# Designs tried in a protein design run: peptides against a protein of PDB entry 4HTP. Part 67

Target 1, 231 residues: chain A of PDB entry 4HTP
Amino acid sequence: SQTVASHVPFADLCSTLERIQKSKGRAEKIRHFREFLDSWRKFHDALHKNHKDVTDSFYPAMRLILPQLERERMAYGIKETMLAKLYIELLNLPRDGKDALKLLNYRTPTGTHGDAGDFAMIAYFVLKPRCLQKGSLTIQQVNDLLDSIASNNSAKRKDLIKKSLLQLITQSSALEQKWLIRMIIKDLKLGVSQQTIFSVFHNDAAELHNVTTDLEKVCRQLHDPSVGLSD

## One batch from the design tools (peptide; made by RFdiffusion4, then SolubleMPNN)

Design b2_p15_1_s1 (from b2_p15_1, 6 letters changed)
Fold by OpenDDE base, seed 3:
Structure b2_p15_1_s1 (fold): chain B 231 residues (1-231), chain A 15 residues (1-15)
Amino acid sequence: as target 1 above (231 residues)
Amino acid sequence: SEIEERFEKLIEEIE
């Protein structure tokens, strides 16, 4: 059966995350997240109007928003240095050039933006003039590719890992790649706590997660904001 | 909002 994630562009999640990050104050950050979440739920109802017993939930998005809580897929085995080398190769950057050095030495301040230590931001500025303006991936496709990466990492198939990464990169805008990198590294820097995300999702979400540590279960059981744990 | 409008378009596509 079709899922909400199979319809929602990854770009729309990324634009939401960007708005959250740029917003000042907890209230505005929450508003942006709530708008995305409510829209997702509305779409879910429309998509599944004739099928009430579905397992589809917000989980495909939630696991990208809270990647540090991922427990279903194994480790990616990807670090900033690996991504730097991949980008240098893919973009055919001179190894001794300014952009290559920025990627490799991302911890050292190289400009006025104050992006030291944030590899994703460094990558964004390198990618912006060099990549597609609009990505083509859905949230489901992104998760499928990430699953592939994790599986192949476990199987020690480096060539297949690279293949999946290349597919992600070549089908994503600079902004989408910025957020994708942060998802892989598991640090979104949204400026809003995990507790806040859960509280906005459902009043009982934090409690259920504390007991189960199962993000999918949280999203599925608490899909309806009006239905509590005790119901 | 922009995101709400995008989702409305998605809904229209499946109806």
Scores: peptide ipSAE 0.720, ipTM 0.970, DockQ to the pose 0.775
Fold by OpenDDE base, seed 1:
Structure b2_p15_1_s1 (fold): chain B 231 residues (1-231), chain A 15 residues (1-15)
Amino acid sequence: as target 1 above (231 residues)
Amino acid sequence: SEIEERFEKLIEEIE
C-alpha cells in the first residue's frame, strides 16, 4: 500500500531536524517542525484522496523524531563503539590515524569543534568529505532497514546487521548519517521537548500517549489536528 | 519554505 513515508526522502526529514537543532528559540524550532508536519499532512490528503479508512499516518516519521518512545522494534544492539569500528573499516581509515582516533575516542575533547561526547557530530565531520552529497533513501526505506537491524539483532545475525547498516551508510549523506546515528542511539538533541513535539502534533497527543504508550495509535487516532479524542 | 516546496513537488508527481 502507498504511504507518505514511501515518498518522502529521508534527507527532507534530516534537513528539518538540522534546522530545528540550529534554531535557538523555541518558536523557531516549532516553526520548522510545523512546516514539515503540515506538509506531510497535505501530502497525505493528496496521496489518499480517493481512499478512505487508510491506516497511514505520521508514525513513520514520528518514531524517528521520538525514537525513545519506540515500542514496536526490538533493540538494535548498536553502540557508538560499534559504529566507530564500522566506519573505520568502511572508510578504510588508518587505525592510528586522526579520524579513526576521533571516532573511537569521541568522548575526549579534540579541540576542533567542541563536539566532545557527541559521536554523531564527530562522525559527521569525518564523513562530510568522504560521503555522497545527497542520499537516496525514503523514510520508509530507512524504517525498513532499521526494522531489519532490530530483527536480526534479536536473531543474533550479526552479518545481516552489518549488511543493513552498510546499506544505510552507503546510501546516505554525511548529514543524513549524523541524524541516523542519533536515531539509533535515541538522542536527537533537538533542544525541544517531547511535550512540545506532541503539542504541535495534536492538542490531545500527550494525553493519549500517556494512556496508551502507543506512538502509532497516537499518530493514527490524532491524524487530523481538528478532531479530538472526544470526537 | 524550502521543505514546503519540496513537498509540493512530491504532490505534483502523484497527481
Scores: peptide ipSAE 0.720, ipTM 0.970, DockQ to the pose 0.773
Fold by OpenDDE base, seed 5:
Structure b2_p15_1_s1 (fold): chain B 231 residues (1-231), chain A 15 residues (1-15)
Amino acid sequence: as target 1 above (231 residues)
Amino acid sequence: SEIEERFEKLIEEIE
């Protein structure tokens, strides 16, 4: 079945997240999220115009925006050190070179940007001159690859994990990879709270999540912002 | 906004 996520480029989610992060005020952060969400809902209505009973929802995006609340997908088993080594290999970086050392020693305050401890930002600057300018993945494809990684981690299939990671990396821009890394590590650093995200999504979202702890149920049941829990 | 415009293009592709 067709989903909104199968049409929306991952790049569009990442650009939205980037705008949210760069915004200084809460109101501006909310505006950027609302614009993406409203556009998503509008597209949903167009896509499913002739189908009233669909299970499609904002869930594919929500689980990437609030990765700490993910309960369907198992652990990735991926840490910054693994990613650092993978990038060094993939980009053929000299081990004793500046960029390799930046990735491996990301916790040490080095450089002018003050990005110490933020692996995703360090990776971004290394990747920017070396990778694609525009990615080709949809949100659904990203989630499929992440599902594969989690499944293969559970099965202890390291080779297949690497394969899926390579697909993600080779088909993504530096900016997309920055956000992908943060999704995997489960720390987006948006500067907006979970409560705010839920409140913007639906007035009853926080309450329903507190009871069910199920993001998919929240997104499905409260897909329409005008329909409440008691309706 | 830019994001709204991109989604409008996506809608046009499915109509």
Scores: peptide ipSAE 0.719, ipTM 0.970, DockQ to the pose 0.771
Fold by OpenDDE base, seed 2:
Structure b2_p15_1_s1 (fold): chain B 231 residues (1-231), chain A 15 residues (1-15)
Amino acid sequence: as target 1 above (231 residues)
Amino acid sequence: SEIEERFEKLIEEIE
């Protein structure tokens, strides 16, 4: 069946996350999230105009925005060091070169930017002049690839994990990869709390999540902001 | 906003 996530470019989510991160005030951060969410809901209504009883929800996006609350996927088994090695290989970086060393030693402050310890930012600057400018993946495709990674990790299929990672990387811009890395590592650094995200999504979202710990159920049951938990 | 405009284009594509 058709889903909103199958139509929305991953780039649009990433640009929203970038705006949220760059915003200094809580109110501005909330505004950017709300604009994306409201647009998503509007698109949902248009897409499912003739089918009111659908299971489609904001869940595909929400699980990427709050990756630490992921319960459906098993562990990826991916750390920064693995990604560093993968990028060095993929980009054919000299092993003793500056960029390779930046990726491997991302925790050591070597640059002019205060990006020490933030692997995603280090990767971004290495990738920016080397990768495509516009990604081609939808949110659904990103989730499918992440599902594949988790499944193959549980099955100990390292080659297939690499294959899925390569698909993600080769079809994503530097900015998209920055956020993808943060999603995999489960630290977005948005500067807004989980509670704030839930409160913007729905008044009852935090309560329902506290009871169920099921992010999909929260997104589905509270899809309509005008319909409460008690309704 | 830019994101709203992008979604409007997506809506137009499915109508």
Scores: peptide ipSAE 0.720, ipTM 0.970, DockQ to the pose 0.761

Design b2_p15_1_s2 (from b2_p15_1, 6 letters changed)
Fold by OpenDDE base, seed 4:
Structure b2_p15_1_s2 (fold): chain B 231 residues (1-231), chain A 15 residues (1-15)
Amino acid sequence: as target 1 above (231 residues)
Amino acid sequence: SEIEKRFEELIQSLE
């Protein structure tokens, strides 16, 4: 089916997240999120102008922004160590080389950037000179691949997990991979709370989520910021 | 903003 997520580049979400992370104040962080959200809603209206009662919503993006609230998709079964090994293999990094060791020992401070313990940042710097400068995936495609990973993890098909991961990696920039890793690990480090994200999305979002714990339902029912739960 | 412009481009692509 035609969805907003099938049109929006994953890169645009990642750039938004990057702006949020780099912003120091809560207000500035909120602004960046709001700009993306409002743009999404505007595009939704344009895309579905002739189709009422669509189920399309902000959910495809929201589940990537708040990955810890994911309930539809089962566990990925992916840890930093697995990703480290995958990158070493994919990039053909010398096992005893500096970059391989940085990935494997990501918790140990090795640089001046203060990225110790943040695997995604360490990976970013390793990837930046080695991977595509521009990704090609849409948000829908990213979610499809993540669905595949979760499904294959449940089925204990490690080879197919690797296949989907490789597809994600090979079609993503270093920046996109940084955020993808954080989505998989479920720690975006945005510096803004879940409550704030919900508050910006809709005044009733936190309440509805507290009752239903269904992120898709929250996004669908509260798609219009002017329509409340009591309406 | 840049993100708004990008989405406007997407909207235009629908026409």
Scores: peptide ipSAE 0.745, ipTM 0.973, DockQ to the pose 0.762
Fold by OpenDDE base, seed 5:
Structure b2_p15_1_s2 (fold): chain B 231 residues (1-231), chain A 15 residues (1-15)
Amino acid sequence: as target 1 above (231 residues)
Amino acid sequence: SEIEKRFEELIQSLE
């Protein structure tokens, strides 16, 4: 079946997240999220105009925006050190070179940028001059690859995990990879709370999530912002 | 906004 996530480029989600992160005020952060959400809902209505009873919802995007609330997908088994080694190999970086050492020692303060401890930012600067300017993945494809990683981690298939990671990396821009890393590590650093995200999504979202702890159910049941939980 | 324009393009692609 057709889904909104199968049409929306992952790059568009990442650009939205980047705008949210760079915005200083809460109101501006909310505006960027709302613009993406409203556009998503509008596209949903257009895509499904002849099909009223669909299970499609904002869930594919929401689970990437709030990765710490993910309950369907099991653990990836991926840490920063694994990613560092993978990038060094993939980019053929000299092991004793500046960029390799930055990735491996991302916790050590280097220079004045204050990016110490943020592996995703370190990776971004290493990747920017070396990777594609525009990615080719949709949100659905990203979720499919992440599902594959989690499944293969559970099955202890390290080779297949590497394969899926390579697909993600080779088909993504530096900016997309920055956000993908943060999604995998489950720390987006948006500067807005979970409560704010839920409140913008739907007035009853926080309440329903507190009861069910089911992010997909929240997104499906409260898809229409004008229809409440009690309606 | 830029994101709204991109989604409008997606909607147009459905026609």
Scores: peptide ipSAE 0.745, ipTM 0.973, DockQ to the pose 0.767
Fold by OpenDDE base, seed 2:
Structure b2_p15_1_s2 (fold): chain B 231 residues (1-231), chain A 15 residues (1-15)
Amino acid sequence: as target 1 above (231 residues)
Amino acid sequence: SEIEKRFEELIQSLE
């Protein structure tokens, strides 16, 4: 059956994350997350109007927002150095050029942005003038590609990992790639805690996660904010 | 908000 994630552009998640990151106050950060979540739930209700017993939930988005809690998907086996080399190749950057060196030496950037150690930000500025303005991937497609990467990593198929990465990269804007990188590295730097995300999602979410450690179960069982664990 | 509007467009696309 169709899922909400199969309809929602990855770009919309990324723009939401960008707003959260740029917001200075906790309340404003929460507002942006809540707006996305509530919209997601509303769309879910519309999409599944005639199907009450669906397993579809916020999980496809939540696992990207809280990638450190991912337990279903195995390790990607991707590090910043690998991505740097891939970008150098894909963008045909001179190996001894400034941009290539920025990517390879991302831990010690000499630029004005002060993004020391943040590979995703370094990549963003390199990509911004060189890639498409609008991506075409849905959240479902992103998750499918990430699943492929994890599976192929387990199978030690480096060539297929590269293939999936290239598909992600070539169909994503610079902004989307910034966030995709952070999802892969599992550090979004949103400025809000896991507890805050759970509390906004559902009052019982933190408790259920503490017991089950299963993010999908949390999202599925607590899909309706008005229905508690004991209901 | 912008995100709300985008989702409304998605909802409308279902009709």
Scores: peptide ipSAE 0.746, ipTM 0.973, DockQ to the pose 0.771
Fold by OpenDDE base, seed 3:
Structure b2_p15_1_s2 (fold): chain B 231 residues (1-231), chain A 15 residues (1-15)
Amino acid sequence: as target 1 above (231 residues)
Amino acid sequence: SEIEKRFEELIQSLE
């Protein structure tokens, strides 16, 4: 069946996250998130105009925005060092070269950007001149690939993990990869709290999540901002 | 906004 996530480019989520991160104030951060969310809901209504009682919701996006609350898929088994090595291999970077060393020693600042400790930002600057300018993945496809990674990690299939990672990387821009890395590592650095995200999504979202710890249930039950838990 | 325009394009693609 058709889902909103199968239509929305991953790039559009990433551009929204980038705007949120760059915004100085809480109000501006909230505005960017609200614009994306409201647009998503509007598209949902259009997509499902002739189909009532669908299970489709904001969940595919929410689980990427709040990856630390993910409970459906198992652990990826991926750390910064693994990604660094993968990029060095994929980009054919000299192992003793400046860019390879930046990726491997991302905790030590070597540049002027002050990005020490933020692997995703280090990777972004290495990738920007070397990868696609525009990605081709939808949010659904990203989640499918992440599901594959988690499943194969559980099955100890390292080769298949690498295959899925390569697909993610080769079909993504540098900006998209920056955010993808942060989603995998589960630290988006948006500058807005989990509680704020929930409050913008629905007034009862934080409460329902506190009880269920289930993001999908939160997104499904509270899909309509005008319908509360008591309804 | 830019994101709203992107979603409007998606909606139009359904018609």
Scores: peptide ipSAE 0.743, ipTM 0.973, DockQ to the pose 0.771

Design b2_p15_1_s3 (from b2_p15_1, 5 letters changed)
Fold by OpenDDE base, seed 2:
Structure b2_p15_1_s3 (fold): chain B 231 residues (1-231), chain A 15 residues (1-15)
Amino acid sequence: as target 1 above (231 residues)
Amino acid sequence: SEIEEYFEKKIKEIE
């Protein structure tokens, strides 16, 4: 079955997140999120014009925007140190080189950009001159790979985890990898609260999530902003 | 925005 997520580039989500992060005011942050959401809903209506009883929703994107609310996937088992080592290997960085040391010692202030403790930003600057300018993955493909990572982590198959990570990394730009890292670590640093995201999505979203703790159910039942819980 | 333009283009392709 066709899904919106199978047609939306992961790059588009990352660009939206980047705009949100760079925006200073709450209103501007909300605007960027709303624009992406509205476009998604319009595309959904067009894609499913002849099929009104679909289960497709904003969930594939929402679970990446609010990764701390993920309940379907098991733990990834991935930390910054693992990613650092993977990047050093993948990029063939000298172990005693500046870039390798930046990745491994990401918590230590370097005095350059104030990015100490933000592994994703450090990785971004290392990756920018070395990786693809534009990624090729859809939101659906990213979620499929993340599902694979979680499943293989539960099965203790480290080799298969690495394989899926390599697929994500090699098919993503530096900017996309910055956000992918933040999704895996479950800290997007958007500067907007969970409540704000829900309020923009649907007036009843926060309430429904508080009751069900089911992000997919929230996205599916409240897909139409004009249809409330009482309906 | 570029994202809006992309979605608009994709919608037209489906229609």
Scores: peptide ipSAE 0.370, ipTM 0.894, DockQ to the pose 0.856
Fold by OpenDDE base, seed 1:
Structure b2_p15_1_s3 (fold): chain B 231 residues (1-231), chain A 15 residues (1-15)
Amino acid sequence: as target 1 above (231 residues)
Amino acid sequence: SEIEEYFEKKIKEIE
């Protein structure tokens, strides 16, 4: 379908998230998120200029930014250990080699970066010299693949889960994969709270989410920052 | 930003 998410590269979201993570101050973090959001809304208005009553919203991005609030998609059934094994296989890493051991024992301090316990960061450094520098997936495509993973997990089709994961991995840069991993594990480590994200999105977002627990509804009903719940 | 520029470019293509 014609959605904003079908036009926005996943790389752009990841770049925004990276900027947010690297920013030290709350204000700077908010600025980066706001810039992405404002651009999204502006694009939405242009894309749907001649169409009324569209259901398109920021939801495709928001559900990746706040993956812990995902309620539509079922569980992925993916853990760090599974991803570690997959990367070892895909990258043909020696099992007893440095990089394989880093992935498998990601909780143990290794190397000079101090990334112990952060699987996504460890994976990033392993992937950076080995994978594509630029990904090709849109936000919609990423969500479609994640939907596939969740659906196939429910259906206990491990082969199809692996297929979708491989598609995600092979079409993503190291940076994109870092964030994808964090989305799957549901811990982005942005340094900003859920409440801050909601507050930037819309003044009434936190309240509406608290009542409905429906992230899509929040994004759809509060798409316009100037239109409140009482309107 | 590059992201903003990308969006602006895409908007112009749609308009």
Scores: peptide ipSAE 0.383, ipTM 0.900, DockQ to the pose 0.816
Fold by OpenDDE base, seed 5:
Structure b2_p15_1_s3 (fold): chain B 231 residues (1-231), chain A 15 residues (1-15)
Amino acid sequence: as target 1 above (231 residues)
Amino acid sequence: SEIEEYFEKKIKEIE
């Protein structure tokens, strides 16, 4: 069946996240998230105009925005060191070169940027001059690839994990990869709390999540902001 | 925003 996530570019989510991160005030951060969410809901209504009982929801995006609350997908088994090595290989970076060392020693402040300890930011600057300018993946495709990674990690199929990672990397811009890395590591550094995200999504979202711990259920049951839990 | 414009365009394509 058709889903909103199958039509929304991953780049659009990343751009939204970038705006949220760069915003200093809580109100401005909320505005950017709300604009994306409202657009999503509007598109949902149009896409499913003739279908009243669809299971489609904001869940595909929400699970990427709040990856620490993921309960459906198993662990990726991916750490910064693995990604560093993969990038060095993929980009054919000299092992003793500046960029390779930046990736491997991301915890140590060596550059002019205050990015020490943030692997995603370090990766971004390495990738920016070396990768495509615009990605081609939808949110659904990203989730499918992440599902594959988690499944293959469980099955101990390292070769297939690498394959899926390569698909993600080669089809993503530097900015998209920055956020993808943060999603995998489960730390977006948005500067806005989980509670704020839930409150913007729906007034009852935090309560329902506290009871169920099921992010998909929260997104489905509270898809309409005007319909509460008690209704 | 570019995102809003994209969604509006997609909505028009569905209608």
Scores: peptide ipSAE 0.410, ipTM 0.908, DockQ to the pose 0.824
Fold by OpenDDE base, seed 4:
Structure b2_p15_1_s3 (fold): chain B 231 residues (1-231), chain A 15 residues (1-15)
Amino acid sequence: as target 1 above (231 residues)
Amino acid sequence: SEIEEYFEKKIKEIE
């Protein structure tokens, strides 16, 4: 079946997240999120115009925006050190070179950008001159690959994990990879709270999530901002 | 925005 996520480039989500992160005030951050959400809902209505009672929702995006609330997908088993080693290998970086050391020692201040402790930002600058300028993955494809990673982690199939990671990496821009890393590590550093994200999504979202802890259910039941929990 | 324009374009393709 058709989903909104199958039509939305992952790059668009990343661009939105980038705008949110760079915005100084809460209001501006909210605006960027709202614009993306409203566009998504509008597209949903168009896509499913002749199909009522679909299960499609904002969930594919929401679970990437609030990855710490993920309950459906099992743990990735991926940490910064693993990614560092993978990038060193993939990019054929000299192990004793500057960029390799930056990735491995990401907690140590070494750069001028003040990115110490933020692996994703460090990776971004290493990747920027080396990766695609524009990615090709949709949100659905990203989620499919992440599902594969989680499944293979559960099955202790490290080689297949690497395969899926490589597919993500080779089809993503440096900016997309920055955000992908943050999604995997489950720390987006957006500067807005979970509560704010929920409040923008739907007035009843935080309450429903607090009761159910089911992000997909929240996205499905509260897909329409004008329809409340009591309706 | 660019994102909004993209969605609008996609909507038109579906309609």
Scores: peptide ipSAE 0.404, ipTM 0.907, DockQ to the pose 0.859

